# Designs tried in a protein design run: peptides against a protein of PDB entry 3B8E. Part 46

Target 1, 230 residues: chain A of PDB entry 3B8E
Amino acid sequence: PFLIFIIANIPLPLGTVTILCIDLGTDMVPAISLAYEQAESDIMKRQPRNPKTDKLVNEQLISMAYGQIGMIQALGGFFTYFVILAENGFLPIHLLGLRVNWDDRWINDVEDSYGQQWTYEQRKIVEFTCHTPFFVTIVVVQWADLVICKTRRNSVFQQGMKNKILIFGLFEETALAAFLSYCPGMGVALRMYPLKPTWWFCAFPYSLLIFVYDEVRKLIIRRRPGGWVE

## One batch from the design tools (peptide; aimed at target 1 G67 Q68)

Design b1_p23_5_s1 (made by RFdiffusion4, then SolubleMPNN; from b1_p23_5, 21 letters changed)
Fold by OpenDDE base, seed 1:
Structure b1_p23_5_s1 (fold): chain B 230 residues (1-230), chain A 23 residues (1-23)
Amino acid sequence: as target 1 above (230 residues)
Amino acid sequence: DKEFEELLKKLEEEIKKARELVK
């Protein structure tokens, strides 16, 4: 998210505090869940014939898969960001290069795509309005990520949702998202404005995309063991 | 929707007050 912000010179989609909340609040439970699942999978795995080579291959493949999932998560967040800004009169093309004027406190006549002038305060309100739905989008997409990470080879339909840690993680992330979205003072403290319930659904297509992606990936791995897709 | 709009308005007012205090 931060890289796209620098490259495209768009208004900041996520504040530093929001990023910290993601890292400390949202990513911690998934990481713990994954650590437990890896431990469980490692206990169930027969000792690799070549522990060094098999471990390295698995680590590389896992890293690539998580990197791809992370990119899909970011795309989901940015999609939500662009939709909100477009609904407020800022089309994606107009946002390109707008950051300098957007962040300038002395410019109070920044025009949107329809010629409406926006004060600095109004622009910051719209910017902060994007923080919450971006965060919520990440959480909803992480639901799919947590579910797919439960197994590397088996379909979610085969293994089911028996992992209590996974279920707890999903509830904790959702509770955190609700707290940050609806707790009084979060707009001032975290620059996260309240989110309409309808915006929770903006992430669902991307959650589904991750789910489909992982199922297809797992299907390919099962059909072609040792392929580059692992 | 009305409750959320009211909440947003309250938050905007609080942000404005906070900014005035920091100036």
Scores: peptide ipSAE 0.015, ipTM 0.377, DockQ to the pose 0.012
OpenDDE base, seeds 2, 3, 4, 5: peptide ipSAE 0.012, 0.000, 0.013, 0.000; ipTM 0.339, 0.234, 0.364, 0.261; seeds 2, 4, 5 fail the geometry check

Design b1_p23_5_s2 (made by RFdiffusion4, then SolubleMPNN; from b1_p23_5, 21 letters changed)
Fold by OpenDDE base, seed 1:
Structure b1_p23_5_s2 (fold): chain B 230 residues (1-230), chain A 23 residues (1-23)
Amino acid sequence: as target 1 above (230 residues)
Amino acid sequence: DEEEKKLLEELEKQILKAKELVK
């Protein structure tokens, strides 16, 4: 997300506080869950016949999977961001290169795609309105990620949701998202304005995409052991 | 800043609880 912000020079889609909440709140529990599952998987796996090769393959697989999932998460967040800004009159093409004028507090006549002038305060309100949906989108997409990570090779339908840590993580992320979205004062303190309930559903297609992607990936791995997609 | 601090403290508490569940 931050790289696209720099490259495209668009208004900031995700605030510092939301980044911290993602890093500490949403990423930590998944990381612990994954570490626990790795430990459980390592306990259940017979000693790898070739520890170096199996470890390297697993590290590459994990790295690629995390990179791909992270990319889908970012795409989901940006989609939500662009939809919100488009609903407020800023089309994606118009946002390109707009950051300089957007962040300038002395420019109070920034035009949207329809010629409407926006004050600095109005622009910041709409920017902060994007932060909460972006965060919520990440959380909803992470639900899929957490479920996917639980099953390295097996279908999600085969292992079920027996991991207490995973369930706790899902609950914690959802509770955090609800807290940040609806708790009074969060708009002022964290620059996260309340989210309309409809925006929670904007992430669902991306969650489904992640599930489908992972199931397809796992299917390919099962059919072609040793492939580059592992 | 105070609300942010409280949020961070709550997050840290939740992280600690999560770590205890792994132990």
Scores: peptide ipSAE 0.000, ipTM 0.243, DockQ to the pose 0.015
OpenDDE base, seeds 2, 3, 4, 5: peptide ipSAE 0.000, 0.000, 0.016, 0.000; ipTM 0.224, 0.191, 0.455, 0.169; seed 4 fails the geometry check

Design b1_p23_5_s3 (made by RFdiffusion4, then SolubleMPNN; from b1_p23_5, 22 letters changed)
Fold by OpenDDE base, seed 4:
Structure b1_p23_5_s3 (fold): chain B 230 residues (1-230), chain A 23 residues (1-23)
Amino acid sequence: as target 1 above (230 residues)
Amino acid sequence: DEEEEKKLKELEKEIKKAKELVK
């Protein structure tokens, strides 16, 4: 998120504290849950044909797959951010390079895409209104990520949701998102204003995309054993 | 920062009310 913020010079889509909450709060329990995941039947039975090359290739392919998922996740967050700002009169193109003026407290006449002037306070309200939906979008997309990470080769439909710890992680992450979104004082403490329930659904297309991506990937792996997609 | 956030929250409430009136 910060890289795009710096490169595009757009208003900050997500606060540092919120990012820390994602990294430390939402990812920890899921990561533990994955560590205790029961070995996929195929993983345990399939010895590497060449332990040195196949391990390296597998690590690269895993890294690539997770990298792609991470990109989809980030796109989901930024999509939500841009939708909110567009609804408030700031089109994505107009946001490019706007950060300097946006963050300047002494400029109270920043124009939106339609010529409406925004005070510093008004801009910050809109900015902080983006933080919670961005965070929630990440969480919702992470649901899909966690579910697909359960299996390497098999479809989620074939493997099922047997890990109670993983399920707990999903609920914990959701509960944290709800807490940060709706608990009184979070706007002051974390600059996370209360989220409209409708914004939870903004992430669902991206979650679906991740599921489709992973199922297609796994399907390719199953159809082409030993292929470059494994 | 806390005082600013309080002011922002108050303003947000006013903006929400205004938006409801315009819709």
Scores: peptide ipSAE 0.016, ipTM 0.403, DockQ to the pose 0.011
OpenDDE base, seeds 1, 2, 3, 5: peptide ipSAE 0.009, 0.008, 0.006, 0.007; ipTM 0.393, 0.335, 0.256, 0.269; seed 2 fails the geometry check

Design b1_p23_5_s4 (made by RFdiffusion4, then SolubleMPNN; from b1_p23_5, 20 letters changed)
Fold by OpenDDE base, seed 2:
Structure b1_p23_5_s4 (fold): chain B 230 residues (1-230), chain A 23 residues (1-23)
Amino acid sequence: as target 1 above (230 residues)
Amino acid sequence: DEEFERLAREIEAAIRKAREIVK
């Protein structure tokens, strides 16, 4: 997220403290739950044919999976960010290069995509309004990711929801999201303004898309073992 | 703001290093 912010020179979609809350708070418990579940499903059942190569392959696969999940999460967050800004008059194309003027407190006439002028205060309100939905979107996408990553090859429906740690992780991250979104003072402390409950549902279509994509991916892997999709 | 961004980058770097150690 921060790299895209620098490269595209767009308004900051997520505060640094909020990014830290995602990285440390929301990703840690899910990562632990996934590590335990992968160990149970894939690593323990496969007799290591070659312990060195199988370990390397597993480490590469885990690294690729986490990297891909992180990218998907970021895309989901950015989608929500762009939707909110578009609803407030800022189309994605117009946001490119706008950062310099956006962050300048002396410029009070930044134009949106429709020619409406925005004061510095108004712009910052919109920016901080994006932080909470971005975070919530990441959490909702993480629900899908946790369910998806439960199995490498099997459908979620085949493996079931037997991992109590996974379930606990889902509740913990949801509770954290609710706390950060609705607790008084989070707007000042984390630059996260309270979120309307309706915005929780903005990420659901995206999570569903990821779920469908992964089920299709897993189906392809089952039909064509050793394909490029692994 | 710059100091906060610097601190955030340092923390992010530390988190990244921590993730690499746990891997």
Scores: peptide ipSAE 0.012, ipTM 0.269, DockQ to the pose 0.020
OpenDDE base, seeds 1, 3, 4, 5: peptide ipSAE 0.007, 0.007, 0.011, 0.008; ipTM 0.279, 0.253, 0.300, 0.260

Design b1_p23_6 (made by RFdiffusion4)
Pose (drawn by RFdiffusion4):
Structure b1_p23_6 (pose): chain A 230 residues (1-230), chain P 23 residues (1-23)
Amino acid sequence: as target 1 above (230 residues)
Amino acid sequence: VVVVVAVVSFIVFFVATVVTVLS
């Protein structure tokens, strides 16, 4: 968000005070939960994991979580950013502009008068909003992530999907998300009431592609064991 | 640079996946 927030002055899609509420507030229990996830093979069958080569974090990981999924998620919440403005004052060709606040009203876009009314408001579309819908969209994509990372080489199909903990936390996350999105009050130091019917399902189209994606690779990694690029 | 590399890596992996599925 902040990166694009510079390349094209299209208003702060994700908020800072909003970032400190996902890794340190939302994905919390899920990250923990992952730990409870059980085995994946006869482990005591493999040579000791060398320490110099086979690491913990590496390209294999980063490329598949920063340069792959981390992107697909990005669109999703970024897409919701537009819809959150679209059904209010969409600028899919417009937007791209510095939104000052000492002016008050004197400008707008797409047939409007947004000002002191819609200036304290002009932002209420990202503050109380956009950030929120983007926020939720991130959680919403985090579902399939917290299931495509549940396994490392087996389809969630012929593999246990019985992580009682994860499941009851995947909700204890998705729920908090709502309570943090409708919390009558603290919503001040935070975001605001989104349109439950849709101001949620926006990233939903995406969460899927995620689950659908890596699911194939795992099954790709298999049908071709020695594997290639995958 | 890192972003570009990441994008390229994604495309490579996606394309490889498509080719593998079609094969």

Design b1_p23_6_s1 (made by RFdiffusion4, then SolubleMPNN; from b1_p23_6, 22 letters changed)
Fold by OpenDDE base, seed 2:
Structure b1_p23_6_s1 (fold): chain B 230 residues (1-230), chain A 23 residues (1-23)
Amino acid sequence: as target 1 above (230 residues)
Amino acid sequence: DILEKLLEELEKRKKAIEEALEE
């Protein structure tokens, strides 16, 4: 997320505290839950043919999976960010290169895509309004990610929801998201303004798309073992 | 290392923004 912020020179989509909450609060419990779920996965059921090569392959696969999940989460967050800014008059194309003027407190006439002028305070309110929905979007996407990462090849419907730790992780991250979104003082302390309940659903189509994509991927892997999709 | 540098830069920018909002 920060790389895109630097390269595109857009308004900051996430605060540092929000990033820390994602990395330490939101990702840690899911990662632990996934570690326990791996014991039930088809990956762990495979007897290593060659312990050295198979270990390397598994480590590479895990690393790629986590890297891909992180990218998907970032894309989901940015989607919500761009939707909120677009609803407030800032189209994605207009945000490119806008950061310099956006962060300048002496410029109180930054124009949106429709020619409306925004004061520094108004811009910062909109920026901080994006932080909470971005975080919530990541949590909602993580619901799908946790479910789909239970198995490499099997459908979620075949593997089931037997891991109680995973279920607990889903509730914990949701409770954390609710706490950060609605607890008084979070807007000041974390720059996460209260979230309208309707914004929880903004990520659902994206989460569903990820779920469908992964199920299709798994279906292809089952039909064509050893394909490039693995 | 890159992530730490990015976080440091983000923290610097956050502080600058917070200071600017308090003024």
Scores: peptide ipSAE 0.008, ipTM 0.293, DockQ to the pose 0.016
OpenDDE base, seeds 1, 3, 4, 5: peptide ipSAE 0.005, 0.006, 0.007, 0.000; ipTM 0.283, 0.279, 0.292, 0.250; seed 1 fails the geometry check

Design b1_p23_6_s2 (made by RFdiffusion4, then SolubleMPNN; from b1_p23_6, 22 letters changed)
Fold by OpenDDE base, seed 3:
Structure b1_p23_6_s2 (fold): chain B 230 residues (1-230), chain A 23 residues (1-23)
Amino acid sequence: as target 1 above (230 residues)
Amino acid sequence: ELLKKLEERRKELEEAIEKALKE
């Protein structure tokens, strides 16, 4: 999110504080929980790792984790961001290059896509209104991401949800998201303004997309063992 | 009409934020 902010010179879609909340708040417990996940039911059917050819973390896994899944997460967040700004008069095309004027507190007549003038305070309210939904979108998408990371080959339906720590992690990140979204004073303290409950559902299609994508991937792996997709 | 709707939605949002901060 921050990279796109710099490259496109758009208003900041996700603040540094919210990024820290993701990295330190919502990601830590889920990530640790994966260390306690039970072995896949078919692990004994696999050949031992070849130390000459197999890496602990291969390029394919990195590409999947940081490239593909991360891209889908970012797209979900930015979708929500652009929708909110569009609903407030700022079309996506108008946001390009707007950052300089947007962040200038001495400019109080920044025009939206329809010619309405916005004060600095008004612009910041809209910006901070985007932070919370973006954050929540990431959390909702992370539900699917965490679940799919439980197994490398088996379907979630085959492996099941036996890891109580993982379930706790899902609960914790959701509770934190709710706390940051609805607790009084978060707008002042963290620049995360309250979120309408309906916005939680905007991320669900992306969460589902990740889930379906990974299940299809795993299905292909099961049907073609040793394929490049693995 | 669109501008009026957008302005109204903005005001509603500002009021909601202000209310939440005062609670």
Scores: peptide ipSAE 0.013, ipTM 0.359, DockQ to the pose 0.013
OpenDDE base, seeds 1, 2, 4, 5: peptide ipSAE 0.000, 0.000, 0.006, 0.000; ipTM 0.241, 0.255, 0.256, 0.193

Design b1_p23_6_s3 (made by RFdiffusion4, then SolubleMPNN; from b1_p23_6, 22 letters changed)
Fold by OpenDDE base, seed 2:
Structure b1_p23_6_s3 (fold): chain B 230 residues (1-230), chain A 23 residues (1-23)
Amino acid sequence: as target 1 above (230 residues)
Amino acid sequence: DLLEELLKRRQELEDAIREALKE
């Protein structure tokens, strides 16, 4: 997210402290849960191979899973970010290169996509309004990611929800999201303004799409082992 | 309605905290 912020010169979608909370708080328990699920579903069920090769394959699989999850989370977060800004008059194309003027406190006439002028304070309010739903979107996407990443090839319905650590992780993430979203002082401490409950559902269509896509992917892998979809 | 009221109260509290931190 921060790299995209720098490269695209868009308003900051997520604060640094919030990013740290995601990386250290929300991702740690899911990562542990995924490590256990992968061990049960893919590693132990594989045909006996060379232990050295198997270790390397497992490390690669874990690294790919975490990398993919991170990318999906970022995409989901940015989707919500762009939706909120679009609802406030800033279309995605208009945001490109806007950061310099956006962050300048002396410019109080930044125009949106419809010619409306925004003061610095107004811009910062809408920016900080994006932080909370961006975070919540990541959590909601993580729900889907945790479910779909339980297995590489099997459907969630085939593997089931037996991992208690995964279930605990889902509740922990949800509780953390609720805390950061609704606890007083989070707007000051983390620049996360209160979130309307409706924004919790903004990520659901995206999560559903990811879920459906992954199930279709897994179905293809099962039908055509060794294909490019793996 | 209750949630909106709670969110409003939260915002008021945050504003008060901001004001207190400026002093």
Scores: peptide ipSAE 0.018, ipTM 0.440, DockQ to the pose 0.010
OpenDDE base, seeds 1, 3, 4, 5: peptide ipSAE 0.020, 0.020, 0.020, 0.017; ipTM 0.490, 0.496, 0.499, 0.448; seeds 1, 3, 4 fail the geometry check

Design b1_p23_6_s4 (made by RFdiffusion4, then SolubleMPNN; from b1_p23_6, 20 letters changed)
Fold by OpenDDE base, seed 1:
Structure b1_p23_6_s4 (fold): chain B 230 residues (1-230), chain A 23 residues (1-23)
Amino acid sequence: as target 1 above (230 residues)
Amino acid sequence: DLLEELLKRFEEEKEAIEKAVKE
């Protein structure tokens, strides 16, 4: 998320503290759970012909999978960000390059896509309105990712310990999301507006789309092993 | 009751943020 912020010079969709909470809180447990799941799956299916090369290949495949999941999560968050800003009059195209003026306290007449002028305070309010839904969207997408991992043919046989770790990860992420969204003072401290309960449901269609996308991807991989989709 | 409490917290926090941004 932060890289896109820098490249596109858009208003900050997610605060630095929130990013740290994602990296340390929400991403760590799922990543560990996935790492264990993939490591066990790969160890059980492939006797390493060459332990050094096969380990490296597996590590690369794992890293690519995690990288893809992270990108999908970021895309989900950005989708939510763009929807919220669009609902407030800022179309995605208009946001490109707007950061400098957006963050300037002395500019109180930043125009939206419809010619409405926004004060610094108003802009910061809408920015902070994006932070919590962005975070929650990532969490909801992570639910889909975790479910997708459970539905992998290789993981179905190893459901015991892996499922407990995944369930714990889901609980931890949800608890953190609830804490950040509803604990008093978090909005001021973390620059996150509290989340209306309805916004939790707004992320579900996107989570479902990611689930469907991954199932289709898996289907393509199964039908065309060695394709570009891997 | 839970929904009402959440909505109340939402409004309180929103007001607090708005005050903090204005300062």
Scores: peptide ipSAE 0.025, ipTM 0.535, DockQ to the pose 0.011
OpenDDE base, seeds 2, 3, 4, 5: peptide ipSAE 0.023, 0.017, 0.021, 0.020; ipTM 0.469, 0.430, 0.447, 0.417

Design b1_p23_7 (made by RFdiffusion4)
Pose (drawn by RFdiffusion4):
Structure b1_p23_7 (pose): chain A 230 residues (1-230), chain P 23 residues (1-23)
Amino acid sequence: as target 1 above (230 residues)
Amino acid sequence: VIAVFFIVSFVVFILVFVFVSLL
């Protein structure tokens, strides 16, 4: 968000005070939960994991979580950013502009007068909003992530999907997300009431592609064991 | 390669979008 927030002055889609509420507030229990996830094979069948080569974090990981999924998620929340403005003052070709606040009203876009009224408000579309819908969309994509990372080589199908902990936390996350999105008050130091019917399902189209994606690769990694690029 | 492809695709998308927004 902040990267694009510079390349094209298209208003702060994700908030800073909003970032410190996902890794340190949302994905919390899920990250923990992952730990309770059980085995994946006869483990005591493999040579000791060398320490110089086979690391913990590496390209194999980063490439598949920063340069792959990390992107598909990105669109999703970025897509919701537009819809959160679209059904309010959509600038899919417009937008791209410095939104000052000492001016008050004097400017706008797409047939409007947004000012002191819609200036304290001109931002209420990302502050109380956008950030929020983007926020939720991130959680919403985090579902399938917290299930495609549940396994490392087996389809969630012929593999246990019985992580009682994760599941009851996948909700204890998605729920908190709502309570953090409708919390009557603290919503001040935070975001605001989104349109439950849709101001949620925006990223929903995406969370899927995620689950659908890596699910194939795993099954790709298999049908071709020695594997190629995958 | 797959990762690069995704990154390139995403960058291209953003550049196309910015380009359209400048028109």

Design b1_p23_7_s1 (made by RFdiffusion4, then SolubleMPNN; from b1_p23_7, 21 letters changed)
Fold by OpenDDE base, seed 1:
Parts: C-alpha cells; sequence; structure tokens
Structure b1_p23_7_s1 (fold): chain B 230 residues (1-230), chain A 23 residues (1-23)
C-alpha cells in the first residue's frame, strides 16, 4: 500500500496508526498461532529427498505464495479505498498525482472529478474515512489467509481448524477491528472514523478469492508435485 | 446504533469463544 502511495502519488490509503494496529494487533496472535500450528502432515512425514533443492523450492514457493496472497490482500484494500473515494466524488484516475495538492493544507479548493471543491479538512476526513475500511478489509482478507496458511499442500477441509490459538486469533482480530471501527474516540485517537456496516462485506469477495486461489494452488501442487506453482 | 450493536455482538462472541477455548 505504501509503495503504491509513493508511486501513484495518491492520497494515503492506510495511515501509520492502522499499520501499527495491523502489525501489533492482527499479526501478533496469528504469528503465535502459526508458531504453535501443528506441522503439516505431508511436510513432516516426507523427508526431503534432496534437502538443499527441496528447501530452495520450498522457499521460492513460500515467497511466491505469500507474495501473491499479499498482492490480493492489497488489491482488496485498494478496491475499498477507491470505492470510498469514488463515492465521495474522487474517481481513481483523478487521484493519480493528486497527493501533493491533497496534502497541502494551504490549498482549500482541490477539485473532485465533478468539479466540487474540497477544503483541506474535508479531504482529510475523507482520507481518514478510508483508513478504517482499509483496515477492516485487511482483517477480513486475513481470515482467509490465516486459514490457508495452516497448510502448504493440504486443503483446509482436510486439516480442519484444530488450532485453538488460530481460532482465537480470528476472533481477536475481528474484535479489534470492531473496537477500532466503532469505539468512541478512535477517530481522534487513531484517525479511524466509524465504519458503515456495509463495508465489512466489501472485502468478502477478496477473502473468497484468496481462499479459492489457495485451494486451487494446493490442488495443483497435489496433482503436479514439483511444478512451478510450488 | 447498528455499529454499536455489531461491536457488542462481536465482543460477546469473542468472550464466548474464550470461555469455550479455556474449558
Amino acid sequence: as target 1 above (230 residues)
Amino acid sequence: SVAEQLRKLLLELLEKLKELLLK
């Protein structure tokens, strides 16, 4: 998200506080859950025939999988961001290069896609309005990510939800998202304005997409071991 | 508000889950 912010010069889609909340709040329990996750039945039982080659393939695989999942996750967040800004009159194409004027406190006549002028304060409200939905989108997408990360090759349906810590993590991050979205004072303290309940569902297609993608990936890996998809 | 109700519901679900996991 931050790279796209720099490259495209768009208004900041995700604030530093929300990033910290993700790193400390949503990633901590999942990371612990993964540390205590039972080793995948297929990874531990199959000694690598060639430890060096299999480790390299595994590292490349993990990097590709997490890279792709991370990209889908980012796309989900940006989709939500662009939808919110479009609803407020800023079409995606108009946002390109707008950051300089957007962040300038002395410019109070930034025009949207329809010629409406926006004050600095109004722009910042809209920007901060994007932070909460972006965060929630990440949380919802992470539900799928956490579930799929339990297994490298096996379907979630095969391994099941045995890790109590993972289940706790899913509810913890959801509770945190609800807290940050709806607790009074979060708009001032964290620059996270209250979220319309409908925005919780905006991420669901992307969560489903990640889930389907990973299941398809795992299916391909199971059918074609040693393929490039690994 | 709907938001507060949703928050309350999620927190209640979290607490119930904690209780279930700790038993």
Scores: peptide ipSAE 0.005, ipTM 0.267, DockQ to the pose 0.013
OpenDDE base, seeds 2, 3, 4, 5: peptide ipSAE 0.000, 0.000, 0.000, 0.000; ipTM 0.198, 0.254, 0.197, 0.236

Design b1_p23_7_s2 (made by RFdiffusion4, then SolubleMPNN; from b1_p23_7, 19 letters changed)
Fold by OpenDDE base, seed 5:
Order: sequence, then structure tokens, then C-alpha cells
Structure b1_p23_7_s2 (fold): chain B 230 residues (1-230), chain A 23 residues (1-23)
Amino acid sequence: as target 1 above (230 residues)
Amino acid sequence: EEAERALKEFLELILKLLEELKK
């Protein structure tokens, strides 16, 4: 997100505080929960890996798969960002190169795509209004990401949802997201303005996409062992 | 209104992708 902010010179889509809340708040308990996940039912039926060759290749493939998932997460966040700004009169094309004027407190006549002028204060409100939905989008997408990380090869339907700590983690991250989004004073303290409940649903298609993508990937792995998707 | 249209188009795209993944 920050790289796109710099390259495209768009208004900041995700604040530093929000990033910290994701990395240290919402992701920590879920990540720990994976350590308590039960072994895949077929783990002992798999052929032993060659310790010299197979470890590095598999780690690279896993890293690539998670990289692709991360890109889908980012796309979901940016989609939410662009939709919010478009609803406020700023079309995506108009946002390109706008950052310099957007962040200048002395410019109070920045025009939107429809010729409406925006004061610095109004622009910052809109910017901070984007941060919370972006954050929530990431949390909703993380639901799917966490669930798919339960297994490397088996379907989630084969593994099941027996890890109570993981379930707790999903509720904890959601509760934290709700707290940060709706608690009074968060706009002042964290620059996270309240979110319309409807925005929680904007990320659902991306969560579903991630889930389906990973299930298909795992299905291919099961049908073609030793493939490049493993 | 434009945002709603964009959202609908995006949802349709996702549904299409999901259908392709189911094949």
C-alpha cells in the first residue's frame, strides 16, 4: 500500500497506525493459533522429502502462493479505498498525482472530479475515512487467509475447524477491528473514523476468492503431486 | 452511483472468476 502511495502519488490509503494494528493486533493471535493446528491427516502417508533439495523448493513455492494471496488482499483494500473516494467525488484517474496538493494545508480549493472544491480539513476527513474501511477489509480477508493456512495440501473441509484457539483468534481480530472502528475517540487518537457497517461486506468477495483460489490450488496438488503449485 | 456501479461490476467479475474456478 505504501509503495503505491509513493509511485502513484495518491492520497494515503492506509495509515501507519492501521498497519501497526494489523501487524501487532489482529494478526498475532491468529498466527499463534496455527502453531496449535492439528497435523494433516495424511502427513504420515506422504513420502519422506529429500532434505537437500525439497525443503528450499517448497519454501519458495509457499512464499509465492502467500505472495499471490497478499496481492489479492492489497487489491481488496485498494478497491475499498477507490470506492470511498469515488463516492466522495474523487475518481481514480483524478487521484493520480493529487497527493502533493492533497497534503498541502494551505491549499483549500482542491477540486474533485466534478469541480467541487475541498478544504484541507475536508480532504483529511475523507482520507481518514478511507483508513478504517481499508483496515476492516484486510481483517475480513484475513479470515479466509487464516483458514486456508490450516493446511498445505488437504482441503479445509477435510481438516475441519477443530482448532478452538484459531476460532478464538478469528473472534478476537474481529472484535478488535470493531473496537478500533467504532469506539468513541478513535478518530482523534488513531485517525480511524467510524465505518458504515455496509463496508464490512465489501471485502467478502475477496475472502471468497482467496478461499476458492487456495482450495483449487490444493486440489491440483492432490491430483498432481510434485507440481509447481505445491 | 458510480461507486455502486463499480462495485456491481467488480462483484460480477468475482462471480465469473469463481465459476471458472469451479470448472
Scores: peptide ipSAE 0.005, ipTM 0.308, DockQ to the pose 0.034
OpenDDE base, seeds 1, 2, 3, 4: peptide ipSAE 0.000, 0.000, 0.000, 0.000; ipTM 0.191, 0.243, 0.298, 0.250; seed 2 fails the geometry check

Design b1_p23_7_s3 (made by RFdiffusion4, then SolubleMPNN; from b1_p23_7, 19 letters changed)
Fold by OpenDDE base, seed 3:
Structure b1_p23_7_s3 (fold): chain B 230 residues (1-230), chain A 23 residues (1-23)
Amino acid sequence: as target 1 above (230 residues)
Amino acid sequence: EEAKKLIEELLNLIKKLVELLKK
């Protein structure tokens, strides 16, 4: 999100404090919970990793985590961001290069796509209105990401949801997201304005897409061992 | 009745999909 903010010179889609809330708040417990996941049923039928040749983190794992799943997460957040700004009169094409004027407190007549002038304060309200839905979108997509990370080869339906710490992590991140979205004073403290409950559902298609994508990937791996998908 | 039938068909499809994914 921050890279696109810099490259495209658009209004900030996700605040720095909100990013820290994701990295340190919502992601930490779920990530730790994966250390307590049960081994896959076939793990002992696989040859041991060669510690001299096989890296713990390979290019394929990085590509999956950051290149594919991370990009789908970002797309979900940006979709929500562009919808909110469009509803407030700023079409996506008009946002390109707008950051300089958007962030200038001395410019109080920034025009939207329809010729309406926006004061600095009004622009910041709209910007901060985007932060909370973007954050919640990431959390909802992370549900699917956490679940798919349970296994490399077995379906979640084969592995099951037996890890109680992982289940706790899903509830914790959701509860934290709800707290940050609806607690009074978060608009002042974290620049996160309250979210309409309907916006929680905007991320569900992306979460489902990630889940289906990974289940299909795992199905292909099971049917064609040693393929390019492993 | 039509809604109930549609729900049952959807549930059956989901069950078949789950069974397929368990293989």
Scores: peptide ipSAE 0.014, ipTM 0.325, DockQ to the pose 0.015
OpenDDE base, seeds 1, 2, 4, 5: peptide ipSAE 0.011, 0.000, 0.009, 0.014; ipTM 0.284, 0.204, 0.274, 0.360

